# Peptides against a protein of PDB entry 3VZA: the designs that were tried, part 84

Target 1, 98 residues: chain A of PDB entry 3VZA
Amino acid sequence: RVERLCKSKELFEERLGLEIRRIHNEQLQFIFRHIDHKDPDKPYMFTLSINEQGDYEVTSCTPPLDCISEFQLKVRETNNFSAFIANIRKAFTALSFK
Target 2, 62 residues: chain B of PDB entry 3VZA
Amino acid sequence: AAYVTQLYYKISRIDWDYEVEPARIKGIHYGPDIAQPINMDSSHHSRCFISDYLWSLVPTAW

## One batch from the design tools (peptide; made by RFdiffusion4, then SolubleMPNN)

Design b2_p18_8_s1 (from b2_p18_8, 8 letters changed)
Fold by OpenDDE base, seed 3:
Structure b2_p18_8_s1 (fold): chain B 98 residues (1-98), chain C 62 residues (1-62), chain A 18 residues (1-18)
Amino acid sequence: as target 1 above (98 residues)
Amino acid sequence: as target 2 above (62 residues)
Amino acid sequence: MSSKELMKQIIENEPVLD
């Protein structure tokens, strides 16, 4: 089972181009790759925590996204975490064309 | 890794078929209405195309 | 398990990177 779980994680990382890492100060780092077709390994990332109120909180975003604060509000309102992550990727994709 | 893989499922709603050869990307995407099979030959596509395609399956409506 | 609960479990159980 452990081997299968490791394989599963690797498949998600490669196929979605999304790495999830635990970092300092009780945060998760989400790293998107495969965004820029001319530079597939270029990372687009943000960090996320659950604050003391129990709410999603974006603690950093690189490169910065104008819409990230709005998305944080939306995920708090809807609890749609899937849409939250997908919309961030869409925003990073749009940014890569600029 | 169990919690991480569960989080990937919460994000993507994709369940992979782990019994196929590495070059085959096979699984099921569970959308809000219907389940959609995934079946791709990775040798025919770039990494970016594959990722873009899979993410296109994930609804962005809040 | 909710996404929030999963995040908490990852933060609690996964090794810190960087």
Scores: peptide ipSAE 0.779, ipTM 0.963, DockQ to the pose 0.948
Fold by OpenDDE base, seed 1:
Structure b2_p18_8_s1 (fold): chain B 98 residues (1-98), chain C 62 residues (1-62), chain A 18 residues (1-18)
Amino acid sequence: as target 1 above (98 residues)
Amino acid sequence: as target 2 above (62 residues)
Amino acid sequence: MSSKELMKQIIENEPVLD
């Protein structure tokens, strides 16, 4: 079971190019790689917490995304966490082409 | 790691097949309608292509 | 579990990396 779980995490990390890390101050860090085809290891990341009101809150975004505040609003309204993460990745991808 | 892997599933809706060779990317994506199989030979694709393809399975509609 | 609940459990149980 433990071995399976570890393997599962590693498969998701490599195949999705998404690493999820617990960091200080009760936050999760989401690190996307495999975004820039010319630099597959370049990280695109954001940090996320649950605030005092119980809402998703983006605490940082590197590189910055103009749409991140709108996405935070949308995920609070819809609770569609999957679309939230996928849209962030799409935005990072678009940014990599600039 | 149990909660992390569950979160990955919440994000991607992908369930991997853990009993295949490392070079085979095999699993099932559970979309809103019909579940779709994933079955790729990783040696035929770049890491970026694989990730882009898998993420393309994830709906972005809110 | 919801995504929020999963986040809370990860924050509660996983080691801090940064």
Scores: peptide ipSAE 0.777, ipTM 0.963, DockQ to the pose 0.942
Fold by OpenDDE base, seed 2:
Structure b2_p18_8_s1 (fold): chain B 98 residues (1-98), chain C 62 residues (1-62), chain A 18 residues (1-18)
Amino acid sequence: as target 1 above (98 residues)
Amino acid sequence: as target 2 above (62 residues)
Amino acid sequence: MSSKELMKQIIENEPVLD
């Protein structure tokens, strides 16, 4: 089962181009790759925590996204974490074409 | 990695078939109403195309 | 488990990488 779990993580990382890392100060770092077809390894990332109120809080976003604060509001309202992550990727994708 | 893989499922709603060749991307995406099979030959596509395709399966409606 | 609960478990159990 351990081997299966490790394989699963690797498959998700490669196929989705999304790495999830625990970093300092009780945060997760989400790193998107495979965004820019001309530079597939270029990272697009944000960090996320659960604040003292129990709410999702984006603590950084690189490169910055104008819509990230709105997405934070939306995920707090809807609790749709899947849409939250997917919309961030979509926004990064749009940014890569600018 | 159990919690991380569970989080990936929460995000993507994809369940992989782990018994196929590494070059075969096979699984099931569980949408709100329809479960859709995934079956791709990774050697026929770029990494970016594969990722874009898989993410296209994930609804962005809040 | 919810996404929030999963995040908390990851933060609790995974090694810090950065």
Scores: peptide ipSAE 0.779, ipTM 0.963, DockQ to the pose 0.939
Fold by OpenDDE base, seed 5:
Structure b2_p18_8_s1 (fold): chain B 98 residues (1-98), chain C 62 residues (1-62), chain A 18 residues (1-18)
Amino acid sequence: as target 1 above (98 residues)
Amino acid sequence: as target 2 above (62 residues)
Amino acid sequence: MSSKELMKQIIENEPVLD
């Protein structure tokens, strides 16, 4: 079972091009790759925490996204975490074409 | 990695088939209305295409 | 578990990488 879980994580990382990492100060780092078809390993990332009020809080975004604050508001309103992550990836994808 | 894999499922709604050869990307995407099979030959596609395709399955409507 | 609860569990149980 442990082996399957490790394999599952690896499959998600490779196939979705999304790595999820625990970092300092009680944050998760979400690292997207496979965004730029010309540079598939180029990382696009943001960090996320649950603040003292229990709300999702984006603590960093690299490269920066103008829409990230709006997405933070939306995920707080809707609790649609899937759409939150997917929209961030879409935004990073759009940014990669500039 | 149980919690991480669960979070991946919460994000993607994809359940992989772990019993196929590594070159086969097989699973099921559980959308809000219907479940859709995933069955790709990874040798036929770039990593970026595969990721883009899989993410295209994930609704972006809030 | 909710995504928020999963995040909390990951933060609690996973090693710090950065």
Scores: peptide ipSAE 0.779, ipTM 0.963, DockQ to the pose 0.939

Design b2_p18_8_s2 (from b2_p18_8, 10 letters changed)
Fold by OpenDDE base, seed 5:
Structure b2_p18_8_s2 (fold): chain B 98 residues (1-98), chain C 62 residues (1-62), chain A 18 residues (1-18)
Amino acid sequence: as target 1 above (98 residues)
Amino acid sequence: as target 2 above (62 residues)
Amino acid sequence: MSAFELMREIIKNAPVLD
């Protein structure tokens, strides 16, 4: 079966409202949209690197999340990257109601 | 985009059906205990609702 | 590959590959 990688990426971006970008200094940028129902295109984002110790390191978060440092600790402890991303989205969602 | 699409799967555990009409959001979510089908008509929902729904399938337990 | 390994590969190939 054909993987259809380009279409797959587009479907994930639109349906999950999550864009993953490679940016400078060996970092990934995760951009959430579809968070604010009144402003679906408003981006909520964070950047992530793997530091010298081989650990996940959040290098920025916009808007800032009080819980992001705890989530960084949790993902390092559990290696549950799925839960890491999902919890960040949940936190951004909660923030959008304020 | 091979690594990125694989990363999307690692995040969401969703596998899309690529053979359906564009308005049909069809796939399978592979949860830890059970696989569940996804089958939505996108014209019946907002983009935010669709995203919220799909993310609701992703466990947040560490 | 794990999510971690995928991340590393994406970062390693940041200018070119996805």
Scores: peptide ipSAE 0.698, ipTM 0.954, DockQ to the pose 0.559; fails the geometry check
Fold by OpenDDE base, seed 2:
Structure b2_p18_8_s2 (fold): chain B 98 residues (1-98), chain C 62 residues (1-62), chain A 18 residues (1-18)
Amino acid sequence: as target 1 above (98 residues)
Amino acid sequence: as target 2 above (62 residues)
Amino acid sequence: MSAFELMREIIKNAPVLD
């Protein structure tokens, strides 16, 4: 089972181009790659925590996204975490063309 | 790893077929209305194209 | 488990990375 889980994680990381890491101060780091077709390994990342109120809180975003605050609000309202991550990737993709 | 893989499923709604050859990207995407099969040869596509395609399956509607 | 609950478990149990 452990071997299968490790394989699953690796498949998701490679195929989605998304790495999820636990970092300091009780945060998760989401690292997108495969965004820029001219530079597939260029990372686009944000960090996320759950604050004292139990709400999703974006603690950093690199490169910055002007829409990240709105997305944070939307995910708090809808609890649609899938759409949250997908929209962030979409925004990073749009940014890569500029 | 169990929690992380489950989180990937919650994000993507993709379930991989782990019994196929490494070059074959095979699985099922579970959308809100329909389940769509995934079946592609990774050697025929760039990593960026593959990722873009898979993410295109994930709804962005809140 | 919800995505929220999964994240909490990851934060609680996974080793901290740089």
Scores: peptide ipSAE 0.708, ipTM 0.958, DockQ to the pose 0.955
Fold by OpenDDE base, seed 4:
Structure b2_p18_8_s2 (fold): chain B 98 residues (1-98), chain C 62 residues (1-62), chain A 18 residues (1-18)
Amino acid sequence: as target 1 above (98 residues)
Amino acid sequence: as target 2 above (62 residues)
Amino acid sequence: MSAFELMREIIKNAPVLD
């Protein structure tokens, strides 16, 4: 089971180009790669916490996204975490086309 | 890793087939209306294409 | 578990990487 879980994580990381890490101050870091086709390893990332009110809170976004505050509002309203992550990736993808 | 892998499923709604060779990307995406099979040869595509394709399966509607 | 609950558990139990 442990072997399966490790393999599963690796498959998701590589295939989705998404790494999930726990970092300091009770935050999760979401790192997207495979966004820029000219630089597949370039990271696009944001950090997320659950604040004292129990709400999702984006604590950083690199590179910055104009829409990230709206997405934070939307995920708080809908609790659709899948759409939240997918929309962020979509926004990063759009941003990569400078 | 159990919680992380479960979180990946909550995000992507993809369940991988773990019994195939590494070069074969095989699984099922569970959408709200239909389950769509995933079956592609990773050696025939770039990493970016693969990721873009898989993410295209994930709805962005709130 | 919901995504919310999963994140809580990860934050609670997973090793800090940064």
Scores: peptide ipSAE 0.707, ipTM 0.957, DockQ to the pose 0.933
Fold by OpenDDE base, seed 1:
Structure b2_p18_8_s2 (fold): chain B 98 residues (1-98), chain C 62 residues (1-62), chain A 18 residues (1-18)
Amino acid sequence: as target 1 above (98 residues)
Amino acid sequence: as target 2 above (62 residues)
Amino acid sequence: MSAFELMREIIKNAPVLD
């Protein structure tokens, strides 16, 4: 089972180009790669915590996204975490063409 | 890793087939209406194309 | 488990990488 879980994580990381890491101060780091076709290894990332109110809170975003605050609001309203992550990736993708 | 892999599923709604050869990207995407099979030869596509395609399966509607 | 609950468990149990 442990071997299967490790393989599963690796497949998701490579195929989705998304790495999820536990970092300091009770945060998760989401690292997107495979965004820029000219530089597939260039990372696009944000960090996320659950604040004292129990709400999703984006604590950093690199490169910055103008829409990240709106997405944080939307995920708090809808609790649609899948759409939250997918929209962030979509925004990073759009940014890579600028 | 169990929680992380479950989180990946919550994000992508993809379940991989772990019994196929490494070059075969095979699985099922569970959309809101109908499940769709995934079956790609990774040697025929760039890493970016594969990721873009898989993410295109994930709805962005809130 | 919900995505929310999963994240809380990851934060609680996973080793810090950064």
Scores: peptide ipSAE 0.706, ipTM 0.957, DockQ to the pose 0.936

Design b2_p18_8_s3 (from b2_p18_8, 9 letters changed)
Fold by OpenDDE base, seed 5:
Structure b2_p18_8_s3 (fold): chain B 98 residues (1-98), chain C 62 residues (1-62), chain A 18 residues (1-18)
Amino acid sequence: as target 1 above (98 residues)
Amino acid sequence: as target 2 above (62 residues)
Amino acid sequence: MSSFELMKQIIRDEPVED
């Protein structure tokens, strides 16, 4: 099972171009790649924590997204984490076109 | 890694077929309506295309 | 397990990577 779990993580990372990492200060870092077709390895990332109120809180976003605050509000309202991540990727994709 | 892989599933709703050759991207996407098979030859597509395609399966409606 | 709970578990149990 451990072998399969490792393989599963690797498959998701490569195929979705999304890496999920536990970082300092009780945060998760979400790193998107494969966004820019001209530079597939260029990372687009944000960090996420659970604040003292128990709400999702975006603690950083690189490059910055104007819509990230709205998405944070939406995910708190809907608890649709899938849509949250997908919309962030969509926004990063749009940003990659400059 | 178990929780991470589960989180990937919660995000993507994709379940991979782990018994196929590495060049075959095979799995099932469990969308809100009908589950759809994924079956791609990775050698025929760029990494970016593959990722874009898979993410296109994920609804963005809140 | 919800995405929220999964995140909490990851934050609790996964090793820090930076």
Scores: peptide ipSAE 0.770, ipTM 0.964, DockQ to the pose 0.906
Fold by OpenDDE base, seed 1:
Structure b2_p18_8_s3 (fold): chain B 98 residues (1-98), chain C 62 residues (1-62), chain A 18 residues (1-18)
Amino acid sequence: as target 1 above (98 residues)
Amino acid sequence: as target 2 above (62 residues)
Amino acid sequence: MSSFELMKQIIRDEPVED
């Protein structure tokens, strides 16, 4: 099972171009790659925590997204975490086209 | 990494077939209406195309 | 488990990567 879990994580990372990391200060870092077809290895990332109120909180976003605050509001209202992550990737993709 | 892999499933709703050759991207996407099979030859596509295609399966409606 | 609970578990149990 351990080998299967390791393989599963690697497959998701490569195929979705999404890495999930636990970082300092009780945060998760979400790193998107394969966004810019001209530079597939360029990272697009944000960090996420759960604040004292128990709500999702975006603590950083690189490059910055104008829509990130709205998405944070939407995920708090809907609890649709899948749509939250997918919409962020969609927004990063739009940025890559300048 | 059990919780991380579970989170990937919660995000993507994709379940991989782990028994196929590495170049074969095979699995099932569980959408809200029907389950959709995934079956691609990675040698025929760029990394960006593969990722874009897989993410296109994920609904963005809130 | 919900995505929310999964995040909490990852933050609790996964090794810090930076």
Scores: peptide ipSAE 0.770, ipTM 0.964, DockQ to the pose 0.928
Fold by OpenDDE base, seed 2:
Structure b2_p18_8_s3 (fold): chain B 98 residues (1-98), chain C 62 residues (1-62), chain A 18 residues (1-18)
Amino acid sequence: as target 1 above (98 residues)
Amino acid sequence: as target 2 above (62 residues)
Amino acid sequence: MSSFELMKQIIRDEPVED
């Protein structure tokens, strides 16, 4: 069972190109890869916490996204975390097209 | 790892078939309307294409 | 469990990776 969980995590990481890491100060780091077809290993990442009010808070975004503040507002309003992550990836993808 | 795996499911709504060979990307995407099977040969596609395809299954509507 | 609750559990139980 533990082996399946580890395998599942690895499959998600590789196939979605998304790594989820627990980092310092009670934050999660979301690292997207496979964004730039010319540089598949180039990371696009953001960090997320739950603030004292119990709201999602983006604490960093690299590279920066103009829309990240709006997405933070949207996820707080809708609680649609799936759309939140998907839209961030979409924005990173758009950013990769220079 | 259990909670992380569950979070991946909450994000993607994909359930993998763990019994197939590593080169086979097989699973089910559970969208709001219907379930859609996933069945790809990873050797026929780039990593970026595979990821783009899978993410295309995830709705972006808020 | 909601995504929100899952995040809280991950933050609580998963080892720090940085």
Scores: peptide ipSAE 0.770, ipTM 0.964, DockQ to the pose 0.937
Fold by OpenDDE base, seed 4:
Structure b2_p18_8_s3 (fold): chain B 98 residues (1-98), chain C 62 residues (1-62), chain A 18 residues (1-18)
Amino acid sequence: as target 1 above (98 residues)
Amino acid sequence: as target 2 above (62 residues)
Amino acid sequence: MSSFELMKQIIRDEPVED
């Protein structure tokens, strides 16, 4: 089953253009690619942790998004993690049009 | 990677068909109302189009 | 498991990649 799990992760990474990495200081890094059709490998990323209060906390966002603080509030209120990630990708997509 | 793959499912609600050839993007998207099949020939689309299409299946309503 | 719990498990168990 380990082999299947590795294949599954690779399929998600390539097809969604989303990489999820465990990084230092108890954080996850979410890296979006395939955002800019002119530069498919250009990364759009943010880092996420769970703070001492048990809430989702965005610790960085590159490039910066004006809406990221509002999305953090929304995911804390709704617990809709799927919509949280999807809306961030939508915002990065809009940003790529400059 | 079990928890990571589960998180991908929680985000996308997509379950891949692992028995098809690599060029075939086949699976099921489990939306809030009904499940819909995914069946694409990756050779007919750019990587960006494929990703955009799959993400279009994910609701953005909070 | 919820997305929240999954994230906690990943942070606890997955190897650091940087």
Scores: peptide ipSAE 0.771, ipTM 0.964, DockQ to the pose 0.930

Design b2_p18_8_s4 (from b2_p18_8, 6 letters changed)
Fold by OpenDDE base, seed 1:
Order: C-alpha cells, then structure tokens, then sequence
Structure b2_p18_8_s4 (fold): chain B 98 residues (1-98), chain C 62 residues (1-62), chain A 18 residues (1-18)
C-alpha cells in the first residue's frame, strides 16, 4: 500500500500540476504549475492554515490575487474546498494571460 | 502520504487506474451527476493541456 | 473525513518540507 500511495501522490502532482507541501508554522503550501503554456514550470502558489477559530486562512499568495480574500470568505461560508482550489487555479490562469 | 492523497481526491474527485502503462492517463472523475471515465494518451498532449483538461472537470460553483 | 480535518492531519503527521 505504501508504494501505491507514493505512486498516487506522484500521479496527482504531475497530472494536476499541483504540489501540496507541509511547511513551517503549521501551514500547507499549494504550488500550481502547468499554468502558463509558455512557461509550464513557473510556480503559482499560496499558503494555507487553519486559524485559532478553526477557519481556513490564506497566509500568502504568489503572485497576489485580488480575489483571494473573497475566495477565503466563500470557502468559509460553503465549506466547498474543491471549488476553492479550482477557483484559485482559474484565477492564476487568468493572470498568466496578463 | 495517505492524507495527502485523500486531499487530492477531495479536491479533484479523480480516482486513477494504477495498473496501466505510464503514458496512459486513465481513471474516473466522480462528478455531482454522473461518473465520467478518463482515458488519454499523454504522448499526444502537452503537460499544460493535460492539467487544464483535468481541472476543467472540477466544478467551480460554490 | 472532511477537507479541513485532512488539512489538520497533514499538518500533524506529514514531514516538514522547508
């Protein structure tokens, strides 16, 4: 099973172009690649924590997104984490077109 | 990495077929209405196209 | 397990990568 889990993680990382990392200070880093077709390896990333109130909190976003605060509000209201991540990727994609 | 893989499923709703050749991207996307098969040859597409296609399966409605 | 619970589990058990 360990081998299967490792393979699964690698497949998701490559195929979705999304890496999920545990980093310092009890945060997760979400790194999107394959966003810019002219520069597929360029990373678009944000960091996320669960704050003291138990709510999703975006602690950084690179490059910055004007809509990130609204998305944080939406995910807190709906608990739709899938839509949260998908909308962030959509917003990063829009940025890549300048 | 069990929790990470579970999180990937929560995000994408994709379950991969792990027994096929590496160049074959095969799995099932479990949408809200109907499950849809994924079956594509990665050698025919760019990495960006593949990712864009897979993400297009994920609803963005809140 | 909810997405939020999964995040907590990852933060608790996954090795730090930076």
Amino acid sequence: as target 1 above (98 residues)
Amino acid sequence: as target 2 above (62 residues)
Amino acid sequence: MSSKELLKKIIEYEPVQD
Scores: peptide ipSAE 0.793, ipTM 0.965, DockQ to the pose 0.924
Fold by OpenDDE base, seed 5:
Formats: C-alpha cells, structure tokens, sequence
Structure b2_p18_8_s4 (fold): chain B 98 residues (1-98), chain C 62 residues (1-62), chain A 18 residues (1-18)
C-alpha cells in the first residue's frame, strides 16, 4: 500500500503538474507547473492555511493574482475546494499569456 | 502520503490505474454526472497538454 | 473526510518540506 501511495502521489504530481507540500507555520504550498507551454517547469504557487476561525486563508500567491481574494471568499462560501484549485490554475494559465 | 493522495482525489476526482505501463495514462474521472475513462498515450502528447487536458475535466463552477 | 479536514491532517502529519 505504501508503494502504491507513493506511486499515486508521483502520478498526480506529474500528470496534473501540481505538487502539494507542507511548509512552516502550519501551511500548505500548492505548486503548479506545466502552465506555460514554453516553460513547463516554471512554478506558479500559492500557500494556504486554516486560520483560527477554521476558514481557508491564502497566505501567499506567486505570481500574484488579482482574483485570489475573491476565490478565497468563494471557497469559504461554497466549500468547493476542487473548484478553488481549478480556478486558481485557470487564473495562472491566463496570467502566463502575459 | 495517504492524506495527500486523498486530497488529489478531492481536487481532481481522478482515480488512476496503477497496473498499466508508465507510458499509458489510464484512469477514471468521476465527474458530477457520468464517470469517464481516461486512456492516453503519454508519448503522443506534451506534459503541458496532458495537464491541461486533465484539468479541463475539473469543473470550475462554484 | 472533507477537504478542510484533509488539509489539517496533512499539516499535522506530513513532514515539513521547505
């Protein structure tokens, strides 16, 4: 099972171009790659925590997204975490076109 | 990695077939309506195309 | 398990990677 779990993580990372990392201060880092077809390894990332109120809180976004605050509001309202992540990727994709 | 893989499923709703050769991207996407198979030959596509395609399966409606 | 609960579990049990 451990072997399969490791393989599963690797498959998701490569195929979705999304890496999920625990970092300091009780945060998760979401790193998107495969966004820019001309530079597939260029990372687009944000960090996320659960604040004292139990709400999703974006603590950083690199590069910055104008829409990130709205997405944070939306995910708090809907609890649709899948749409949250997908919309962030969509926004990063749009940003990659400069 | 168990919780991380579960989170990937929560995000993507994709369940991979782990018994196929590495060049085959095979699995099932469990969308809100009908589950759809995924079956791609990775050698025929770029990494970016593959990722874009898979993410296109994930609804963005809130 | 909810996505939020999963996040908490990852934060609790996964090793820090930075």
Amino acid sequence: as target 1 above (98 residues)
Amino acid sequence: as target 2 above (62 residues)
Amino acid sequence: MSSKELLKKIIEYEPVQD
Scores: peptide ipSAE 0.794, ipTM 0.965, DockQ to the pose 0.943
Fold by OpenDDE base, seed 2:
Structure b2_p18_8_s4 (fold): chain B 98 residues (1-98), chain C 62 residues (1-62), chain A 18 residues (1-18)
Amino acid sequence: as target 1 above (98 residues)
Amino acid sequence: as target 2 above (62 residues)
Amino acid sequence: MSSKELLKKIIEYEPVQD
């Protein structure tokens, strides 16, 4: 069972190109790869925490996204975390097209 | 890893078939309307194409 | 379990990786 969980995580990481890491100060780091077809390993990332009010809070975004504040508002309103992550990836994808 | 795996499912709504060969990307995407099978040969596609395709299954409507 | 609850569980139980 533990082996399946590890395999599952690896499959998600590779196939979605999304790594989820716990980092310092009670934050999670979401690292997108496979965004730039010319540089598949180039990371696009943001960090996320749950603040004292219990709300999603983006604490960093690299590279920066103009829409990240709006997305934070939207996920707080809708609690649609799936759409939140998907829209961030969509925004990173758009950013990769210079 | 259990909670991380659950989070991946919450994000993607994809359930993988773990019994197939590594080169076969097989699973089910559970969308709001109907379940959609996933069945790809990874050797026929780039990593970016595969990721783009899978993410295209995830609705972006809030 | 909600996504938010899952995040809290990950923060609580997963090892720090930075």
Scores: peptide ipSAE 0.793, ipTM 0.966, DockQ to the pose 0.934
Fold by OpenDDE base, seed 4:
Structure b2_p18_8_s4 (fold): chain B 98 residues (1-98), chain C 62 residues (1-62), chain A 18 residues (1-18)
Amino acid sequence: as target 1 above (98 residues)
Amino acid sequence: as target 2 above (62 residues)
Amino acid sequence: MSSKELLKKIIEYEPVQD
């Protein structure tokens, strides 16, 4: 089962172009690639934590997104984490067109 | 990696077929209404196209 | 398990990668 789990993670990382990493200070880093077709390896990323109140909190976003604060509010209201991640990717994609 | 893979499923709603050759991207996307198969030859597409296509399956409505 | 619970589990048990 451990081998299957490792394979599963690798498939998701490559096919979705999304890497999920635990980093310092009780945060997760979400790294999107395959956004810019001219530079597929260019990373677009944000960090996320669960704050003292138990709410999703974006702690950084690189490159910055004007909409990230609104998305944080939306995911807190709806608890739709899937839409949260998908909308962030959509916003990064739009940003890549400059 | 159990929790991470579970999170990937929570995000994408995709379940991969792990028994096919690496060049075949095969699985099932479980949408809110119906499940749909995924079956692509990765050698026929760019990495960016594949990712864009898979993400297009994920609803963005809150 | 909810997405939020999964995040907490990852933060608790996954190795730090930075």
Scores: peptide ipSAE 0.793, ipTM 0.966, DockQ to the pose 0.927

